# Peptides against a protein of PDB entry 5OK6: the designs that were tried, part 105

Target 1, 215 residues: chain A of PDB entry 5OK6
Amino acid sequence: ELPGLDSQWRQIENGESGRERPLRAGESWFLVEKHWYKQWEAYVQGGDQDSSTFPGCINNATLFQDEINWRLKEGLVEGEDYVLLPAAAWHYLVSWYGLEHGQPPIERKVIELPNIQKVEVYPVELLLVRHNDLGKSHTVQFSHTDSIGLVLRTARERFLVEPQEDTRLWAKNSEGSLDRLYDTHITVLDAALETGQLIIMETRKKDGTWPSAQL

## One batch from the design tools (peptide; made by RFdiffusion4, then SolubleMPNN)

Design b2_p21_1_s4 (from b2_p21_1, 9 letters changed)
Fold by OpenDDE base, seed 5:
Structure b2_p21_1_s4 (fold): chain B 215 residues (1-215), chain A 21 residues (1-21)
Amino acid sequence: as target 1 above (215 residues)
Amino acid sequence: SEEEALAASLAQLRAEAEAGR
């Protein structure tokens, strides 16, 4: 059963626990398509529960570029294409109105950048490969705030590298060459890694030499 | 060898970049 319209408004849009609440690192927030949200606002502000302005179920279809992997379209803008809601507010709306059948929620995390906290709508997707088999890739999502060390550990895990084996990373650059990622303590953002970028994991030989040393 | 494989990989990556320009 739907709560009263005033109760819905207060629950979703308040500055303490709703849409306007402060961002906190690690929290989950959800995207809601802007037109649906605006229709919901009009409905609850109208004061008539039987109004023709009833928004129906949440439908984020226009935010997706595909319905297979449920990837977001590029270039979406907060406040124009979507609004962000904290988890509690999102779950209230879903419970009241439902979500379009088969459509997943668009969940994103709050990240901490040097001077700001933000919801990371577009994390980085890297193509991880081994130096000797470029044809077998693992696509893995990372935050811009994740360290290169995490990328390396993730690559090791995906390729089932033994703990005693030593590995390092190279990134394909725009010139078609490989840049070694020496510093594992910098972030994905600091390393300027981008979605779709090829990251090559090199494994050290048993004799202690690196395959790339002969190049 | 692993060295040859890496060399070939680097060569291929360069060729792909050149072809895309």
Scores: peptide ipSAE 0.028, ipTM 0.624, DockQ to the pose 0.390
Fold by OpenDDE base, seed 3:
Parts: sequence; C-alpha cells; structure tokens
Structure b2_p21_1_s4 (fold): chain B 215 residues (1-215), chain A 21 residues (1-21)
Amino acid sequence: as target 1 above (215 residues)
Amino acid sequence: SEEEALAASLAQLRAEAEAGR
C-alpha cells in the first residue's frame, strides 16, 4: 500500500536520510530516470492521491544503451537525465511503485576522490591480456579509486598465475606503445586509465629476466 | 622466445593504434 503523499515526500527528500543526504564512501546509490522522478515529485506535491499525476512504475529504459548487457548510455548527466537516491530511498520507491519488469536497478558506489565524494556512475572497464597471448582478453570493471595493485592482482587471478610467478602491467597508450605501470600504489584515476584501454600483464621468466628486457 | 612474442605483441598494438583501433 502506498503511504500518504506527505510521508512519501518526507521519506525520499528528507535531508538526513533521503536524496539530499551526504555521500559516504562505499555506500550504494541508485539512478532514477529524471522524468519519472519529476512526475513523482509533482504527484506527491499535488496532495491528491487520485490525481492524474501518478507516476506509475519506475522505468529507466531511456538510461540504457541496450537491454542485453544493461550498459548505461554515455554522457548521462546528473540532474538532467537522472537523479541519485540512497539505497533506502530507492527501495522505498520500488516497493511503492514497482520497477519495470525485467529491468535491473542501476546501482552505483560512492567513491572517495581527493576533494569530493562522488557516485561513480561510470566505472572503468579494462581489457586485460597476457603479453604472449593478446587474443585472449578479459574485460574487468574497476573503480577509478582502485589501485594498480588491485588491477594486477585481478589480472593474475583471471589468468591463473601461480603465487610464485612475478608479474607486472603495461598500459597501451594513445601513441600505440606500452607504458609500464611502475607504481602499483597509484589509482586507476592517477594512471589515467580509461574504459576500453588494453592492459598487458607481463610474466617474469624462470631465469629471472623479463620478456621485455630486450625491447 | 617470450621476448620475441612480446615484441611481436607490441608491434601489433602499435599497428592497431596507427590504424585507429
């Protein structure tokens, strides 16, 4: 059953726990299509539950590029295309109005950047390959705040590298050459890695030399 | 050799970049 309109408004827009609450790193937030949200606002602000302004079920279809992988369209802008809601508010709206059948929620994480908390709407998708087999790639999603060390560990896991084997990463640059990722403590953001970028994992030889040593 | 394989891989990557891939 739908709660009273004033109760809905207070629950979702409450500055302490609603849409305007402070972002906290690691929390889940959800995207809601802007037009639906505006329709909901008009409905609850109107004060008439029987009004023609009823928003219906949440439908984020216009935010998706495809209905197969449910990838977001590029270039979506907060406040123009979507609003962000904390998990509690999202779940309330879904419970009250429903979500379009078969459509997944658009869940994103709050990340900590140097001077701001931000909901990371577009995590980085990297193409991981081995130096000796470029034909076998693994696409893996990373946060901009993830370390290069995490990228390396993830690559090692995906390629089933044994713990005793030593590995390092190279990133394909805009010039088509490879830049070695020396510092594993910097973030994906600091390394300026981008979605679709190829990352090559080099494995050290048994003799202790690197395959790239003679390049 | 692994070095030759890496060199070949790098060459391929450069060629792809030059081709706009």
Scores: peptide ipSAE 0.025, ipTM 0.648, DockQ to the pose 0.352
Fold by OpenDDE base, seed 4:
Structure b2_p21_1_s4 (fold): chain B 215 residues (1-215), chain A 21 residues (1-21)
Amino acid sequence: as target 1 above (215 residues)
Amino acid sequence: SEEEALAASLAQLRAEAEAGR
């Protein structure tokens, strides 16, 4: 059952679980398409529950670039294209109005950056490959706050690298050259890694030499 | 440099793949 219009407004906008609540690292937030949200605002502010301004089910279709992988369009801007709601608020709206059939929720995590908490709308998708087998790639999503060490561990896991094998990472830069990722303690953000960037895992030879050092 | 060496290795691998090797 739909709660009263004033109750909806208070719960979503000004409640303890509302849109304006402080961001906390690790929490899930959800994107809501701006036009739908504005229609909802107009509906609940209108004071007539039976008005023609009823927003209908949540439909984020315009935020997606495709309906196959449900990837977001690039360059979406908070407050212009979408609003962010904390999980509780999102679930209330879904409970009240429903979500368009077959459409997944757009869930994102709050990350902690040096000066601010931010909902990471666009995590980094890296293309992981081995130096000796470029035909086997894995696209893996990482947070900007994830360490290069995590990227390396993930690559090792995806390629089934044995614990005794020594590995290191290279990144293909915008100039087409390779940059070695020496420090595994820095973040994806610190390394300036971007979506679609090729990350090469080099495996040390049995003789103890690196393939790159012998060329 | 190590970077150049690795790039050369990758280029070779690509060439081999294109050649059907």
Scores: peptide ipSAE 0.028, ipTM 0.622, DockQ to the pose 0.084
Fold by OpenDDE base, seed 2:
Structure b2_p21_1_s4 (fold): chain B 215 residues (1-215), chain A 21 residues (1-21)
Amino acid sequence: as target 1 above (215 residues)
Amino acid sequence: SEEEALAASLAQLRAEAEAGR
């Protein structure tokens, strides 16, 4: 059931639980396409429930690059292309207006960066490869806050590396050279890894030598 | 360096892959 217009406004825009609430690490927030949200604002601020300003179903179509993987377009800007709502507010809007048929919600997590919380709209997509088969990549998403250790574990899992096999990571840098990721405790952010970056998993040989050391 | 050695290996692998295309 659609609440009164003033009630909707207060529920969604209330600084305690609405759009303006403080970000908390680990919480889910949702993207709402800006034009739809503005139409909703106009509707609820107009004070007339019978107004022609009714926003209809939430439609985030313009935020998606494709309808197959539901990947976001690059370069979307908060406040220009979309608004961020906490889970409660998002669920209210969806319950009141619905979501366009077939569209998934655009859920993102709040991450904790040094001295700031941020909704991570764009996780880092890394291209994971083996040192001996660069032609076979696994694209995997990571948070900027994920450790290099997690990247390594993920690579091992994707390539079905046996537990007894020793592995290490290299990142291809912007200059085309390889940087060894020695410290597995630093984050993806700390390592300055970026979307589309090639990450090479090197596997130690059975003789105990590293492929890279023999060249 | 280990980085140079790996880079060389990767470059060779890439060249071989490109030659096979």
Scores: peptide ipSAE 0.027, ipTM 0.617, DockQ to the pose 0.116

Design b2_p21_2_s1 (from b2_p21_2, 14 letters changed)
Fold by OpenDDE base, seed 2:
Structure b2_p21_2_s1 (fold): chain B 215 residues (1-215), chain A 21 residues (1-21)
Amino acid sequence: as target 1 above (215 residues)
Amino acid sequence: SAPTWAEIEAHSAEEAAREAA
């Protein structure tokens, strides 16, 4: 059963636990298509539960570029294309109205940047490869706030590298050359890594030489 | 100089062929 309209409004829009609550690093937030959300606002503000303004189930179809990987369209803008809701508010709306059949929720994390907290709507998808097998890529998602050290550890884990083996990363740039990622303490953002960028893990040879030193 | 993508592709193919042999 749907709660009363005033109760719905208070649960979703209140400044303490709703849409306007402070962001906290590591928390999950969810995207809602703006037209649906505006229809819901009109419905609950209208004061008539039998109104023709009933929003129906949540439908985020217009936010997706594909129905296979459920990737977001590029260039979506908060407050124009979507609204961000905290997990509690999202779960209330899904419980009350449902989500369109087959659509996954669009879950994103709050990240901490040097001066602001924000919901990371577009995390970075990197293509991880080994220097000796460039044809086998592993797509892995990273936060802009993740360290290059985490990217390296993740690559080592995916490729089953032994703890005693020495490894380093290279990024393929737009010019087709390779930039070595020397500092593992900087972030993905600081390294200016982008979605779809190829990251090469080089493993040191048993003789102590690097494969790239022979090029 | 930093290796080019083409140089790494060529070397990767040679190493892969050597490991498969």
Scores: peptide ipSAE 0.212, ipTM 0.794, DockQ to the pose 0.728
Fold by OpenDDE base, seed 5:
Structure b2_p21_2_s1 (fold): chain B 215 residues (1-215), chain A 21 residues (1-21)
Amino acid sequence: as target 1 above (215 residues)
Amino acid sequence: SAPTWAEIEAHSAEEAAREAA
């Protein structure tokens, strides 16, 4: 049963646990399509549960570029295209109104940047490859706050590299050259890595030489 | 100098051919 309209408003819009609550690093937030959210606001503010302003089920279809991979469209703007809700508020709305059949929730994480907490709507998708098999990429998502060390560990895991094997990373730059990722302690953001960028994992030879040393 | 993409592509093809042989 739907709660009273005033109760719905208080659960979703409050500054302590709702839409206006402070961001905390590592928390999950969810995107809601802006027009649906505005329709819901109008419904609950109207005070009539039987109103023709009933929003129906949550439908984020306009935020997706495809219904196969459920990737977001590029260039979506908070407050224009979507609103952000904390997990509790999102789950309330889904329980009350439902979510469009087959559509996944759009879950995102709060990240800590040097001077701000932000919901990371667009994590970085990197194309991981081996130096000896450049045609076989693994697409992996990373936070801008993830270290290059995590990218390297993830590449090693995806390629089933043995613990005793030594590996290093190169990034393909816009000029068509390779930039070596020497410092594994810097972040994806600090390294200026971008979505769709090719990251090459080089494995050290058994003779102790690097493949790239012959180039 | 850092290797070019063309150099690593050429070398990758050679290494792949050696591992397949």
Scores: peptide ipSAE 0.207, ipTM 0.793, DockQ to the pose 0.733
Fold by OpenDDE base, seed 1:
Structure b2_p21_2_s1 (fold): chain B 215 residues (1-215), chain A 21 residues (1-21)
Amino acid sequence: as target 1 above (215 residues)
Amino acid sequence: SAPTWAEIEAHSAEEAAREAA
């Protein structure tokens, strides 16, 4: 059963727990397609529950580039294409109106950047490869706040690297050269890694030499 | 100098050929 329209408005738009609440690092937020949200606003502000302005179920279809992988379209803009809601508000709306059948929620995390908290709508997708098998990539999603050390550990895990094997990372840059990721303590953001960027894991040879030293 | 992508591709191909041999 739908709560009263005023109650809906207060729960979703309340600055303490709703759309305007402060961002907190690690919390989940959800994207709602802008037109649906505006229709909902019009409905609840209209004061008539039987209004023809009823928004129906949440449908984020226009935000997705495909219905297979459910990836977001590139270049979506908050306030234009979507609205961000905290998990509680999202779950209320879903409970009241439903979500389009088969469509996943668009969940994103709040990240802490040096001077701002932000909902990370577009985490970085890196293409992880081994230096000796460049044709086999593993696409892995990382936060901009994740360390290069995490990228390296993830690569080691994906490629089943033994603990005794020494490994390091290279990033393919826009010029087609390789930049070595020396500092594993910096973030993906600090390293300026981008979605679709190729990250090469180099494994040290048994003789103690690096493959790249012969290039 | 940092290796180029072309150099690492060539090396990767050589390593793959060596493992297949």
Scores: peptide ipSAE 0.187, ipTM 0.777, DockQ to the pose 0.691
Fold by OpenDDE base, seed 4:
Structure b2_p21_2_s1 (fold): chain B 215 residues (1-215), chain A 21 residues (1-21)
Amino acid sequence: as target 1 above (215 residues)
Amino acid sequence: SAPTWAEIEAHSAEEAAREAA
């Protein structure tokens, strides 16, 4: 059963558990398409539960670029294209109105950057490849706050690298050259890695030489 | 100098050709 309109407003818009609550690192937040949210606001502010302004099911269709991988469109802006809700508020709305059939929730994490916490709407998708098999990529999502060390570990896992094998990373830059990722403690953000960027895992040869030393 | 993508592609192709021989 739908709660009273004033109760809905208070549960979703409050500063303690709703839309206006402070961000906390690691928490899940959800995107809601702006027009739907505005329709909901109009409905609950109208004071008539039987109003023709009833928003219906949550429909985020306009936020997706595809219905296969459910990737977000590029360049979406908070407050213009979507609103962010904490998990509790999102789950309330879904329980009250439902989510459009077949659409996944758009869940994102709060990350801590040096000067701000934000919901990471666009994590970095990297194309991981081996130096000896450049045609086989693994697309893996990383946070901007993830370390290069995590990228390396993830690459090793995806390519089934044995623990005794020594590996290192290169990033293909926009100029078509390769930048060596020497420091594994810096973040994806610090390394300025971008979505769609190719990351090459080089494996050290049994003779102790690096393949790239022969180039 | 850092290797170019073209150099790695060429080397990868050469390694693949050696493994296939």
Scores: peptide ipSAE 0.193, ipTM 0.776, DockQ to the pose 0.645

Design b2_p21_2_s2 (from b2_p21_2, 9 letters changed)
Fold by OpenDDE base, seed 4:
Structure b2_p21_2_s2 (fold): chain B 215 residues (1-215), chain A 21 residues (1-21)
Amino acid sequence: as target 1 above (215 residues)
Amino acid sequence: APPTLEEIEAHSKKVAEEEAA
């Protein structure tokens, strides 16, 4: 059952789980398409539940680039294209209005950066490959706050690398050369890794030499 | 200089050809 319009407004905008609540690292937030959200604002502010301003089901279709992999369009701007809601507020809206059939929720995490907490709308998608089989990539999503050590562990897991095998990462730069990721404690952000970037996992030979040392 | 992708590909291909011979 839909709560009263004033109750909806207070719960979503001004509640302890409202849109303006402080961000907390690791919390889930959800994107809501801006026009739908503005239609909802107009409906709940109108004071008439039977108003023709009823927003209907949440429809985020305009935020997706495709309906196959449900990736977001590039360059979406908070407050222009979408609003961010805390998980509780999102779940309330979905329970009240529904979500368009077949659309996944657009869940994102709050990350902590050195000077700010933000919702990470665009996590980094890396193309993981082995040095000896560059044609077989694994696309894996990482946070900007994830360590290069996590990228390396993830690559090892995806390629079924044995614990005794020694491995290291290289990033393909914009010039087409390979930058070695020496420090595994730096973040994806600190390494300036970008979506679609090729990350090469090099495996040490049994003789103790590296393949790249013969180049 | 750091190796290029092309150098790694060429080397990987050469190693695969040597292991298949």
Scores: peptide ipSAE 0.057, ipTM 0.665, DockQ to the pose 0.568
Fold by OpenDDE base, seed 2:
Structure b2_p21_2_s2 (fold): chain B 215 residues (1-215), chain A 21 residues (1-21)
Amino acid sequence: as target 1 above (215 residues)
Amino acid sequence: APPTLEEIEAHSKKVAEEEAA
């Protein structure tokens, strides 16, 4: 059952779990398409439940670039294209209005950066390859706050590298050269890794030499 | 200098050709 319009407004905007609540690292937030959200605002602010301003089901269609992988369009801007809601507020709206048939929720995590918490709308998509088979990539998403050590572990797992095999990472830079990711404790952000960047996993030879030492 | 991707590709291809021969 739909709550009263004033109750909806208070719950979503001004509640303890409202839109304006502080971000907290690791929490889930959800994207809501801006036009739908504005229509909802107009509906609940109008004070008439029988109003022609009823927003209908939440429809995020304009935020997606594809309906297969449900990838977001690039360059979406908070407050312009979408609104971020805490999980509780999102679930309220979905329970009240529904979500468009077949659309997944756009869930994102709050990340902690050195000076700010933000919702990570765009995780980094890395192209993981092996040094000996550059034509076979695995695209994997990482947080900007994920360590290079996690990228390395993930690459090892994806390529079924045996525990006894020694491996290291290289990143293809903008100049087309390879930068070795020496420090595995730095983040994806600290390493300045970007979406679509090629990450080469080098596996040490059985003779104890590295393939790249022959270049 | 750090190896280029092209150098790695060329080397990897050469190794694959040598292993196939």
Scores: peptide ipSAE 0.061, ipTM 0.661, DockQ to the pose 0.601
Fold by OpenDDE base, seed 5:
Structure b2_p21_2_s2 (fold): chain B 215 residues (1-215), chain A 21 residues (1-21)
Amino acid sequence: as target 1 above (215 residues)
Amino acid sequence: APPTLEEIEAHSKKVAEEEAA
């Protein structure tokens, strides 16, 4: 059952648990398409529950590039294309109005950067490959705050590398050459890794030599 | 034989030069 319009407004727009609440690292936030959200604001502020301004189901279709992988369009702007809601506020709106049939929620995480918390709307999608089979890629999402050590562990897991096998990473740079990722403690952001970038996992040979050392 | 990292680098460099042209 829908709560009263004033109760809906107070539940979603409050500064303690609603849209205006402080960001906390690791928390889930959700995107809501801006026109739907503005229609909801107009409905609950109008004070008439039988108004023709009823927003209907949440529909984020305009935020998606495709309905297969449910990737976001590039260049979406907070406050223009979408609003961000904390998990509690999102779940209230979904329980009251529903979500468009078959459409997934757009869940994102709060990350901590050196001077600011933000919702990471666009995580980095890396193309992971093995040095000996470049034709078989695994696309994996990482936070900009994830370490290169996590990228390496994830590559090892995806390629079923045994614990005793030694591995290292190379990144394809903008010049098309391979830069070795020596420091595994730096972040994806510090390494300047970008979406669509090719990351090559090299595995050490049984003789203790690297495939690349024969060059 | 699987391509070496050098063969990959050399090929990747060539592809990057072709995509930038």
Scores: peptide ipSAE 0.138, ipTM 0.672, DockQ to the pose 0.076
Fold by OpenDDE base, seed 3:
Structure b2_p21_2_s2 (fold): chain B 215 residues (1-215), chain A 21 residues (1-21)
Amino acid sequence: as target 1 above (215 residues)
Amino acid sequence: APPTLEEIEAHSKKVAEEEAA
């Protein structure tokens, strides 16, 4: 059952628990297409429940570049293309209006940056490869706040590296050379890693030498 | 200097050929 219009407004726009609530690291937020959200605002502010301003089902189709992987379009802007809602507000809207059939929710995490919390709409997609088989890539998403140590652990897991095997990472730079990721405690952001960047996992040989030491 | 991608590709290919022999 749809709540009264004033109740809907208070649940979604309440600054303590709604859209304007403070961001907290690790919380889930959801994208809602801007025109749908504006139509909902007009409906609930109009005071007429039977009005022609009824927004219908949430439809985020315009935010997606593909309906296979449900990737977002590049360059989407908060407040222009979408609004961000906390999980509670999103679940209310979905329960009241529904979500378009077959569309997944656009869930994103709040990340902690040095001076600000932000919803990470675009995580970093890295191309993970082994030094001995550069043709077999694994695309993996990481937060900008994830450590290089997490990237390394993830690469080890994806390539089934045994715990006793020693490994290190190299990143392909814009010049086509490889920069060694020495510090595993820095973040993906601090390392300036970008979506589509090639990350090479090197495994130490049984003789204690590194393959790249022969280059 | 850091290794080039081409140097690693060439070495990777060589290692793969040596492991297949």
Scores: peptide ipSAE 0.247, ipTM 0.829, DockQ to the pose 0.715

